# Peptides against a protein of PDB entry 5FRP: the designs that were tried, part 116

Target 1, 225 residues: chain A of PDB entry 5FRP
Amino acid sequence: VEWTESIPQIIATREDISKELNQALAKTFIDSDPRVRRTSVMIFNKVPVTEIWKNITNKAIYTSLLHLAREKHKEVRELCINTMAKFYSNSLNEIERTYQNKEIWEIIDTIPSTLYNLYYINDLNINEQVDSVIFEYLLPFEPDNDKRVHRLLTVLSHFDKKAFTSFFAFNARQIKISFAISKYIDFSKFLNNQESMSSSQGPIVMNKYNQTLQWLASGLSDSTK

## One batch from the design tools (peptide; made by RFdiffusion4, then SolubleMPNN)

Design b2_p20_4_s3 (from b2_p20_4, 14 letters changed)
Fold by OpenDDE base, seed 1:
Structure b2_p20_4_s3 (fold): chain B 225 residues (1-225), chain A 20 residues (1-20)
Amino acid sequence: as target 1 above (225 residues)
Amino acid sequence: SLEELLNLLHEGYLQRKLLK
């Protein structure tokens, strides 16, 4: 753990990390101690993306990072999901595609697929986190429509079949949720009108409102978990 | 269009965030 914690500083200060150091770092991602794995993931958060690309050349490190998205330890998994999404976005923004870094990009380009494939786990907490990182890092808010479309196309261009399926399912669900929220708002407005509540339609609207609330609640994770 | 899709997705996300 202590050794791994020193790595960010080393990467920041040295332009050339030895092959041996890269090999040692690769081993920390598969360490049996979750603390070691966590610290390894944190390297990607503490070190600038440009320095990571420059100094971490062992493909196994990047591959191992992506694998941690499905590990059993919740804290490490959650950290990894956030880290890899952010790293992907930062890489797209700051790293040029060259012949020399092509092999690393081949791995990094799979991050969107890796994230969308997490929906197949069918865990509400994971789903919420994936939803969050998609709109924070993969498909970020951007006032420039051309940039937004370009980012979307970039994300989609490396999707595997499962990721595409997940993407379509996710979008359909999001549209449904948006529709439900809109109806929820309408129902709430209706319920706030006493005259409407006293009408023959009052009980019907109330029933629909309750159904909508139940559906919305079922799609959200318990914050206590 | 892809732009329309993105708008829908972003709107949906924001709405979900407001409910949490």
Scores: peptide ipSAE 0.399, ipTM 0.891, DockQ to the pose 0.584
Fold by OpenDDE base, seed 4:
Structure b2_p20_4_s3 (fold): chain B 225 residues (1-225), chain A 20 residues (1-20)
Amino acid sequence: as target 1 above (225 residues)
Amino acid sequence: SLEELLNLLHEGYLQRKLLK
């Protein structure tokens, strides 16, 4: 009987400690020092997803993580974008949806929208990073087509109107880029053939090649930056 | 189909990545 009476106290004490820790952690995400914010984000990278879900119960922490995607500090922002995308994917793979974690899932389910909304910033570096994390974590390569489709549907199911618009716009742009790349490759092959360069079509191909290069250069971030 | 869309998206991404 005595041990049974002690259990609630122990649980309460642990909950209190957990609550205090969560409160302290929540403050670090909004700290004025970027190094502190960075360290806070790194927790989500270093700690297994299952342990994060178990121990981090303060909703404000997850909300703050998502807000850091628009952080002014470049390093923190970039880290956050990668972290939240990875965390989303890991959560989908490893965390079951329960009544107890419903409120956290409601926040986590907004990660795809949060990421796609970053395209509206119209920054080439951000766009490139978002593109990368989408295909690494949100819509990863998967040999099982059913799993791929299911993942896509999951991602889309929580989109707001802005995210959908961004998704369609981005995909349209990506398709255009892919076509441009294909043309670039064809043109490059053509240019490498000296006999083709001497043909009447040479100048026309060169003009199209130059236009394609200019378009690619304008749409892609400078890899040298 | 959604599968076709995914294939196009993945192909496009791979193509972009190869140019870097």
Scores: peptide ipSAE 0.395, ipTM 0.888, DockQ to the pose 0.558; fails the geometry check
Fold by OpenDDE base, seed 2:
Structure b2_p20_4_s3 (fold): chain B 225 residues (1-225), chain A 20 residues (1-20)
Amino acid sequence: as target 1 above (225 residues)
Amino acid sequence: SLEELLNLLHEGYLQRKLLK
């Protein structure tokens, strides 16, 4: 653990990390101790993206990072999902595509697919996290519509078939959720009107409200878990 | 359009975030 914690400083200070250091770092991502794996993931958060691309040249490190998205240890998995999404976005913004880094880009370009494929696990907490990182890092808010569309096309261009299917399913669900939220707001307004509550339509609207609320609740994870 | 899709997705996300 202590050795791994020193790696960010080493990467920041050295222009060329030895092959041996890269090999040693690769082993930390598959260490049996989740603390070691966590510390390894944190390297991608603590070191600037430009320095990571410059100094970490072992493909196995990047592949291992992506595999941790399905880690059994919850904390490591959650950290990894956030880290890889952020790293993807930062890489798109700051790293040019060259002949020398082509092989690493081939791995990094699979991050969107890796994230969307997590929906097939059918875990509510994972789904919520994926939703969050998609809109924070993959498809962020951008005032320039051309940039937003370009980012979307970039994300989609490397999708596997499963990720593409997941994307459509996700979008369909999001549209349904948006519709349900709109109905929830309308029902809430109705319920706040005392005159409407006393009407013959009151019980009918209340029933629809409860159904909508239950549907919404089923799609949202318990924040306490 | 892709722009319209993005707008819908972003709006949906914001709505969900406000409910949490």
Scores: peptide ipSAE 0.400, ipTM 0.891, DockQ to the pose 0.538
Fold by OpenDDE base, seed 3:
Structure b2_p20_4_s3 (fold): chain B 225 residues (1-225), chain A 20 residues (1-20)
Amino acid sequence: as target 1 above (225 residues)
Amino acid sequence: SLEELLNLLHEGYLQRKLLK
């Protein structure tokens, strides 16, 4: 742990990291101690993306980072999911594609697929986290429509079949949720109108309202209820 | 269009955030 904690400072102060150091770092990502794995993931958060690309050249490190998205330790997994999404976005914004970094890009370009494939685990907490990182990092808010579309196309261009399926399912679900929220707002306004509640439609609207609320609640994790 | 899709997705996300 102590050794791994020193790595960010080393990367920040050194022009290049030796092959041996890269190999040692690669081992920390598969360490049996979750604290070591956590510290290793944190390197990607503490070190600028440009320095990571420059100094971390061992492909196994990036592959291992992506693999941690499915590990058993919740804290490390959650950290990894956030880290890889952010790293992907930062890489797209700051790192040019060159012949020298092509092999690393081939791995990094799989991050969107890796994240969307997490929906197949069928865990509500994971689903919520994936939703969050998608809109924070993969498909971020951007006032420039051309940039937004370009980012979307970039994300889609490396999808596997499962990721595409997940993407379509996700989008369909999100649209349905949005529609349900809109109905909820309308129902809330209706319920606040005493005249409407006294009408024959009152009980019907109330029933639909309750069904909508139940449906919305079912899509949220227990920790957020 | 892809732009329209993104608008819908972003709006949906914002709505969900407001509910939390």
Scores: peptide ipSAE 0.400, ipTM 0.890, DockQ to the pose 0.577

Design b2_p20_4_s4 (from b2_p20_4, 14 letters changed)
Fold by OpenDDE base, seed 2:
Structure b2_p20_4_s4 (fold): chain B 225 residues (1-225), chain A 20 residues (1-20)
Amino acid sequence: as target 1 above (225 residues)
Amino acid sequence: DLKELLENLHLGNLYLKLIK
């Protein structure tokens, strides 16, 4: 009889702890110390997605996570971008859409748009990171056509106007890069052939090779930054 | 207190399991 009477108190205590935890986390995500913000983001990396959705119910935490993608502190920003992309992908794969989690899904569904909007910052390091997380987490290689199309439609379904514009620009850039790489390879093969290099076209191809290389290099971030 | 809580959360799923 005594143990049954303790059950409501235990449940109440757990609810209180959960509420307090959510309130505390909401504060830590906006803490003035970058180390605290970093640690907060790491929770999403270390805890399974199913447990996050179960225990973190304050929507403000998710909103704050997304906001950190534009964080001034470089390390925190980079961590956040990777974290939110991975979290999005894992959520799509493992979390069912229900009436109870609808409000959180409304926030999570904006992650792709949030990421694509980072291209407008016009920072090469950010651009490279966004490129990476798109290929790794948002639109990963999928051999199944139906699954690939479904994922694409899911990603696009919540885009704002700016995200759509960025999406098209991204794709156009990828096509250009692919073409440039193909040319680079062709030029390299040509220049590696002794007879071709000695021909009248040799100097012309060398110039085109150098131009292509310079163009490709201009799109790369400075590794020292 | 908050820092300690975050550190504990960083160490694993233990705290989240306790609030289950």
Scores: peptide ipSAE 0.030, ipTM 0.564, DockQ to the pose 0.015
Fold by OpenDDE base, seed 5:
Structure b2_p20_4_s4 (fold): chain B 225 residues (1-225), chain A 20 residues (1-20)
Amino acid sequence: as target 1 above (225 residues)
Amino acid sequence: DLKELLENLHLGNLYLKLIK
């Protein structure tokens, strides 16, 4: 009977420790040192998603994570963008929606909007990264139609107006890129054929090839920057 | 301090596990 009386104290102590840890972690996400912020973000990468949801209960931490997507420090920002996208995907796959975690889900469900809103910064490096995480984590390739549609609807369900606009623009751009790549391939094949190159169409196709390359290149970030 | 602890991700992970 005596051990039963000690259980509440132990539980209370653990809750206190958890609370303190959450409070401390919330502070580290907004620390002036980018290394501290980076380390804080890395917790979400290295700790299993189920453990994160169980142990990190302070909503401010999740909110702060999302804010770091616009971080001035490039390394922290890039890490954050990848981390939150991955975390979102893992959460959708592994975490059930319950009454207890509802408030956290309300924040996590805004990750897609947060990411799509980054396109408004109009930075090529950021755009490329957002493109990457969309394909890898938000809207990954899914051969099952029902699962694919469900994921899409989930992603879109919490979009703000700006995110929707970005979404449509993104899709339109992807279609254009795909078309341009197809043309590039066709032109390349044509130009690699000696008979075709020697034809009257040779110079015309060469010009179109160059235009296509220029267009494709203009959408890519400079790897040297 | 907690800052130093969090800088060491392995320790941070341990603490998160210990809160279980």
Scores: peptide ipSAE 0.029, ipTM 0.566, DockQ to the pose 0.015
Fold by OpenDDE base, seed 4:
Formats: structure tokens, sequence, C-alpha cells
Structure b2_p20_4_s4 (fold): chain B 225 residues (1-225), chain A 20 residues (1-20)
């Protein structure tokens, strides 16, 4: 009902239309219906980043987007996490920092901290998703050293204390995972050799192999949940 | 077009409210 009432006013002035649309959108981000919230988040996926920055001027929308990362509704949360990470990356690549957009950048610059803070929820599904978006959007592979370092510094420059702690923990975990994978490969190679399997070391390596697999599997979310 | 998308969102939200 409230949206229908705003339609006549949208026709009056271009500036008023933009303001009204921003106000309406701000409301949809906090709507009680998760479908409405989902659709709102999808705007950031469907509209080019340059157009978003140009037309979405209400700070509350960006703040609300970030809050949805902790949404109870799984689908909305997952969409939001991917969306905000992608939006952050696209913004860094395509949007210049100006005096006019400074306030929005102050919000957007908190996205990395927002994402890293999700690790404190201790949910395996969330952790997996955060891992994914970090590698895909926050700290993507970049062959240019200067660009890579610049991106890293940009991401870290706005970290809060908790995000830094999470960042270090994440990296430590990645090292452990890498080591485990390396061992897994070595054990697999050993076990694939018939002569090695028949040796006295065969059973020992098999046990280590199983332990390594179990450890690796324990860090993965259950895809069936 | 962002405007079109927002308009569609509005219509969609209205629809969702009407069916609840």
Amino acid sequence: as target 1 above (225 residues)
Amino acid sequence: DLKELLENLHLGNLYLKLIK
C-alpha cells in the first residue's frame, strides 16, 4: 500500500523520484518478508556498479546490505555475502574516490571487516562461503605484484581488531590445510605404489592417510544440510 | 535500467504483500 501511494509523487521531479526510490528501497531491505529482502539484494547484482553508485545515495541502504550478512534467513544471508563481496571488488575496480562519494566509501570500506567478522559465528557453511568470497572477490589472484599488494593493503587498512584476528586465524588455517593436502598427495602416491603398499610402512601410511582425510573432511560443511 | 528494476521491485513487493 505504501508503495502505491508513492507512485504519483515519483512522476513529479527527477530528483524527487530518485529520493523516493531510495527511500522505498531502504524500506525493502528491512522488510519482514525474506523474499522482499532477497529481491532488494539482487539489485546490487543486476545493476552495474557505476549505476548503483550514481543512483543509490541513501547510506541506509548500504548499511542495511551489510547487516543482512548476519541475516537469519539462510538464502538471504548467502546472497548478501556474495553480493557485498562482489560489490566491494567492483567498486574498487570501477569507482573513483571523490569528495561526493566519501560517505558511501566509508561504509563500503567496512565490507572486508564485516565478512571476516562472520567467522566468529562459528558456522561451517558461513565459513566456507566467506573463504570463497575472500579468494574470489576480496583478495583475488592478481599476477601484478603492485596491484596485488595495493589490494591487500586496501583490504587491511580498514580492519577492526576482530577482523585482524580473524585474518590471521584464516591464514594459519590455510597453511594447515595446504600442508594436509600435501601430505594427502604424498600418502596417495605411496599407497598407489604396489611395492610400497606391501612394505612394512604400508599399514602405517594407510593410517596416516585416513587421519589426514578425516581432518580435511572435518573442516568441510555438510553439503546435505 | 536501475529505475526499471526499482519499479519492478516495487511491483513485486506489492504483489508479495497482496498474496500474504
Scores: peptide ipSAE 0.060, ipTM 0.713, DockQ to the pose 0.016; fails the geometry check
Fold by OpenDDE base, seed 3:
Structure b2_p20_4_s4 (fold): chain B 225 residues (1-225), chain A 20 residues (1-20)
Amino acid sequence: as target 1 above (225 residues)
Amino acid sequence: DLKELLENLHLGNLYLKLIK
């Protein structure tokens, strides 16, 4: 009987601890030391998404997470971009929308727009990372048509005007890349044939091959930097 | 302070995992 009477006090203590933790964590996300900010972001990678939603209730933490996608420190920024994309995907898959978590969902639903807006920075490294997280987390390969369409509509439903513009530009670029790759393959097949290489078309195709490669390479960041 | 919090982050993470 005595232990049952202690349960409410324990629960109350846990709530207090949770509140204090949320307040402390909110401060660490905006700390001047990038190592502190990095460690804060890592919580979202180490703790299951269901536990994050349950225990992190301060909306400022989520807002701060999204802001770190544009911070100056490269390592923290890159970590944040990957983390928020993954967190978005996991949330869509595992977290139900309720009245209690509505305010947090309003923030999380802006993640796609936040990511697509990063293209306007016009940084090749950022662009490549955003491309990667879009294919991995935002719009992953899904063979089921209904699921694929549903995910797409979910992502688009919260886009701002700039995000829509970026979305269309991204898709147009992907089509162009696909076309270029197709041509690259065709040219490669042609050039792999010795008889074709010795023909009058050989030099012409070689030139087109090189141009295609140069175009494809121009869209990639320098891995040495 | 924040440094102390970070040093105990592992404990905090465990706490979050154990909350039912």
Scores: peptide ipSAE 0.031, ipTM 0.543, DockQ to the pose 0.015

Design b2_p20_5_s1 (from b2_p20_5, 13 letters changed)
Fold by OpenDDE base, seed 2:
Structure b2_p20_5_s1 (fold): chain B 225 residues (1-225), chain A 20 residues (1-20)
Amino acid sequence: as target 1 above (225 residues)
Amino acid sequence: DEAIKKVLERHKRGSYLNSL
C-alpha cells in the first residue's frame, strides 16, 4: 500500500517511469488486498491524464484497470467505474492519437463497451452508477451539435453487439422514465387542486399517482444496501 | 441471450406505463 501511494508523486516528477516500475505497478492491480487495488486505481485520479499516458506504457495496467469494473469488492468496483469513465473522457479531450500510443488507445476505446456491458450483471446499484457515468463522462450534454455527434459516434464505434443492445435498452428506459415523470407531474398538479380532488376522478387519480410512484421507485436502488 | 432478456425485461416493466 505505501509503495503504491508513492507512485503519483513519482509520476508527477515527469521523469520516464522505468520498465521495472511499470511492471511493479501492474502487479498492484491484481494484488489480493483490496486496499492495494484501490490505491492503484486512485493513481488514475491523482495524476493528470497527460502524465498517465506519458509514464504508464504497460498496456497490462490499462487492461487490469478495466477488469476491476467487475471487481467483487464493492468499493473498488465503484471507484474503478467512475475512474475509467472519467479517464476515458479526459483522454478523448486531451490526448492526441498517434502511432506510438495506438495500442493503449485500442484498450481505452473499449471503455464505453465495458461500461455498457455492466448492465448485464442486473444489479440496481451498478445500473445507477453506469447511468450516472454515461451522463457525466461518456455522453455529457454538449450544446454544439457537431461535437455532440462526434462524441456519440466515437463512443458507438467500438461497441460490441452486447453493448449496442444495452445502449438501445438504456435509451428506451429513459423514454419510459421521462413519460412516467411527466405523468407524475400531471397527477401531482391534479391532486394539488382542491376542486379536482373533490371530483369523482379524485380517488382514481390518487391511485394512478401512487402506482406511478411505485413504478419510479422500483427502478431505484436502496441507498441503504 | 438470457442476459439480454433480463436487461430488456427490466425495461419492460413498462406495462404499467402503457396503462397511463
Scores: peptide ipSAE 0.035, ipTM 0.595, DockQ to the pose 0.047
Fold by OpenDDE base, seed 5:
Structure b2_p20_5_s1 (fold): chain B 225 residues (1-225), chain A 20 residues (1-20)
Amino acid sequence: as target 1 above (225 residues)
Amino acid sequence: DEAIKKVLERHKRGSYLNSL
């Protein structure tokens, strides 16, 4: 743990990290202690993306990072999912594709597929997290149409078949959620009107309101779990 | 379409919205 905690400072101060250090760092990602794995993932959050790409040259580190997205330890998994999504976005924005970094890019370009494939686990907490990182990092709001389209095409260009399927499902779900929210608002407005509530439609709308709320709630993870 | 349906069905959210 202590060694891994020192790595961000080393990366920040050294221009060239030795092959040995990269090899040692690679081992920390597969350590049996989740604290060590957590600390290893945190390197990607503490060190600027440009310095990561410069100093971390061992492909195994990046591959191992991606594997942690499916690890059993909840805290490490959640951290990894956020970290890899952010790292992907930062890399797209700040790292030029060169011949020298091509092999690392081949791994990083699979991050979107890796994330979208997490939907197949069918875990509500994971689904919510993946939803969040998609909107925050993979496909963020971009007012420039050309940039937005370019980002979308970049993300999709490396999808496997399963990722495409989950992508379409995700979008379909978002449309449904939007519709449900719209109905929730309509029903809420109706129920907040005393005259409407006293009408023959009052009980009907109340029932639909409750059903809509239940549907919306069923899609949310239990914060207690 | 079938693959999308399968993924959506796994999320158990499809049936109620059709009634709204």
Scores: peptide ipSAE 0.034, ipTM 0.590, DockQ to the pose 0.046; fails the geometry check
Fold by OpenDDE base, seed 4:
Structure b2_p20_5_s1 (fold): chain B 225 residues (1-225), chain A 20 residues (1-20)
Amino acid sequence: as target 1 above (225 residues)
Amino acid sequence: DEAIKKVLERHKRGSYLNSL
């Protein structure tokens, strides 16, 4: 743990990290201690993306990072999902594609697929986190249409079949959520009107309101678990 | 459409929206 905690500073200060250090770092991502794995993931958060690309040359480190998205340890998994999404976005923004970094880009370009494939785990907490990182890092708000389209095409261009299916399902779900929210608002407005609530439709709308709330709530993870 | 339906069904987000 202590050794791994020192790595960010070493990467930030050294122009070239030895092959041996890269090999040692690669081992920490698969360490049996979740604290070691956590610390390893944190390197990607503490070190600038440009320095990571420069100094982390062992492709096994990147593949191991992606693998931790399915980590059994909740904290490590959650950290990893956020980290890889952010790292992907930062890489797209700051790292040029060259012949030298091609092999690493081939791995990094699979991050969107890796994330969208997490929906198949069918865990509400994971789903919520993936939803969040998609909007924060993969497909962020971008007012420039060309940049927004380019980002979308970049994300989709490396999707596997399962990721595409998940992507379409996600979008369909968003439409449904939007519809449910719209109905929730309509029912709320109706019930806030005393005349409407006292009408024959009052009890019917109240029932629909409750059902809509239940539906919306059922899609959310329990924050206490 | 069937693949999307299967993924949505797996998330047990039920038929209620069809009743609204």
Scores: peptide ipSAE 0.035, ipTM 0.589, DockQ to the pose 0.045
Fold by OpenDDE base, seed 1:
Structure b2_p20_5_s1 (fold): chain B 225 residues (1-225), chain A 20 residues (1-20)
Amino acid sequence: as target 1 above (225 residues)
Amino acid sequence: DEAIKKVLERHKRGSYLNSL
């Protein structure tokens, strides 16, 4: 743990991280101690993206990072998912594609697919987290149409078949959620009107309101678990 | 369409919206 905690400082101060250090760092991502794995992931959060790309040249480190998205330890997994999504976005924004970094980009370009494939785990907590990182990092709001389209195409260009399926399902779900929210608003407005509530439609709308709420809530994870 | 439906079903969200 202590050794891994020192790595961010080393990366920040040294221009030439040795091959040996990269190899040692790679081992920390597969360490049996979750604390070590956590600390390893945190390197990607503490060190600027440009410095990571410069100094971490062992492709096994990046591959191992991606594997942690499916690890058993909840805290490490959650941290990893956020970290890899953010790292992907930062890399797209700040790192030029060159011949020298091609092998690393081949791995990094699989991050979107890796994330979308997490939906197949069918865990509500994971689903919510993936939803969040998609909107925050993978496909953020971009007012420029060309930039938005280019980002979308970049994300999709490396999808596997399963990721594409998940992508379409995700979009379909968003449409449904939007519709449900719209109905929730309509029903809420109706129920706030006393004349409407006293009408024959009052009880019917109340029931639909409750069902709509239940539907919306059913897609949310239990924050206590 | 079938693949999309299958993935949506995995999210176990109720089909109530089809009745609205």
Scores: peptide ipSAE 0.036, ipTM 0.592, DockQ to the pose 0.047

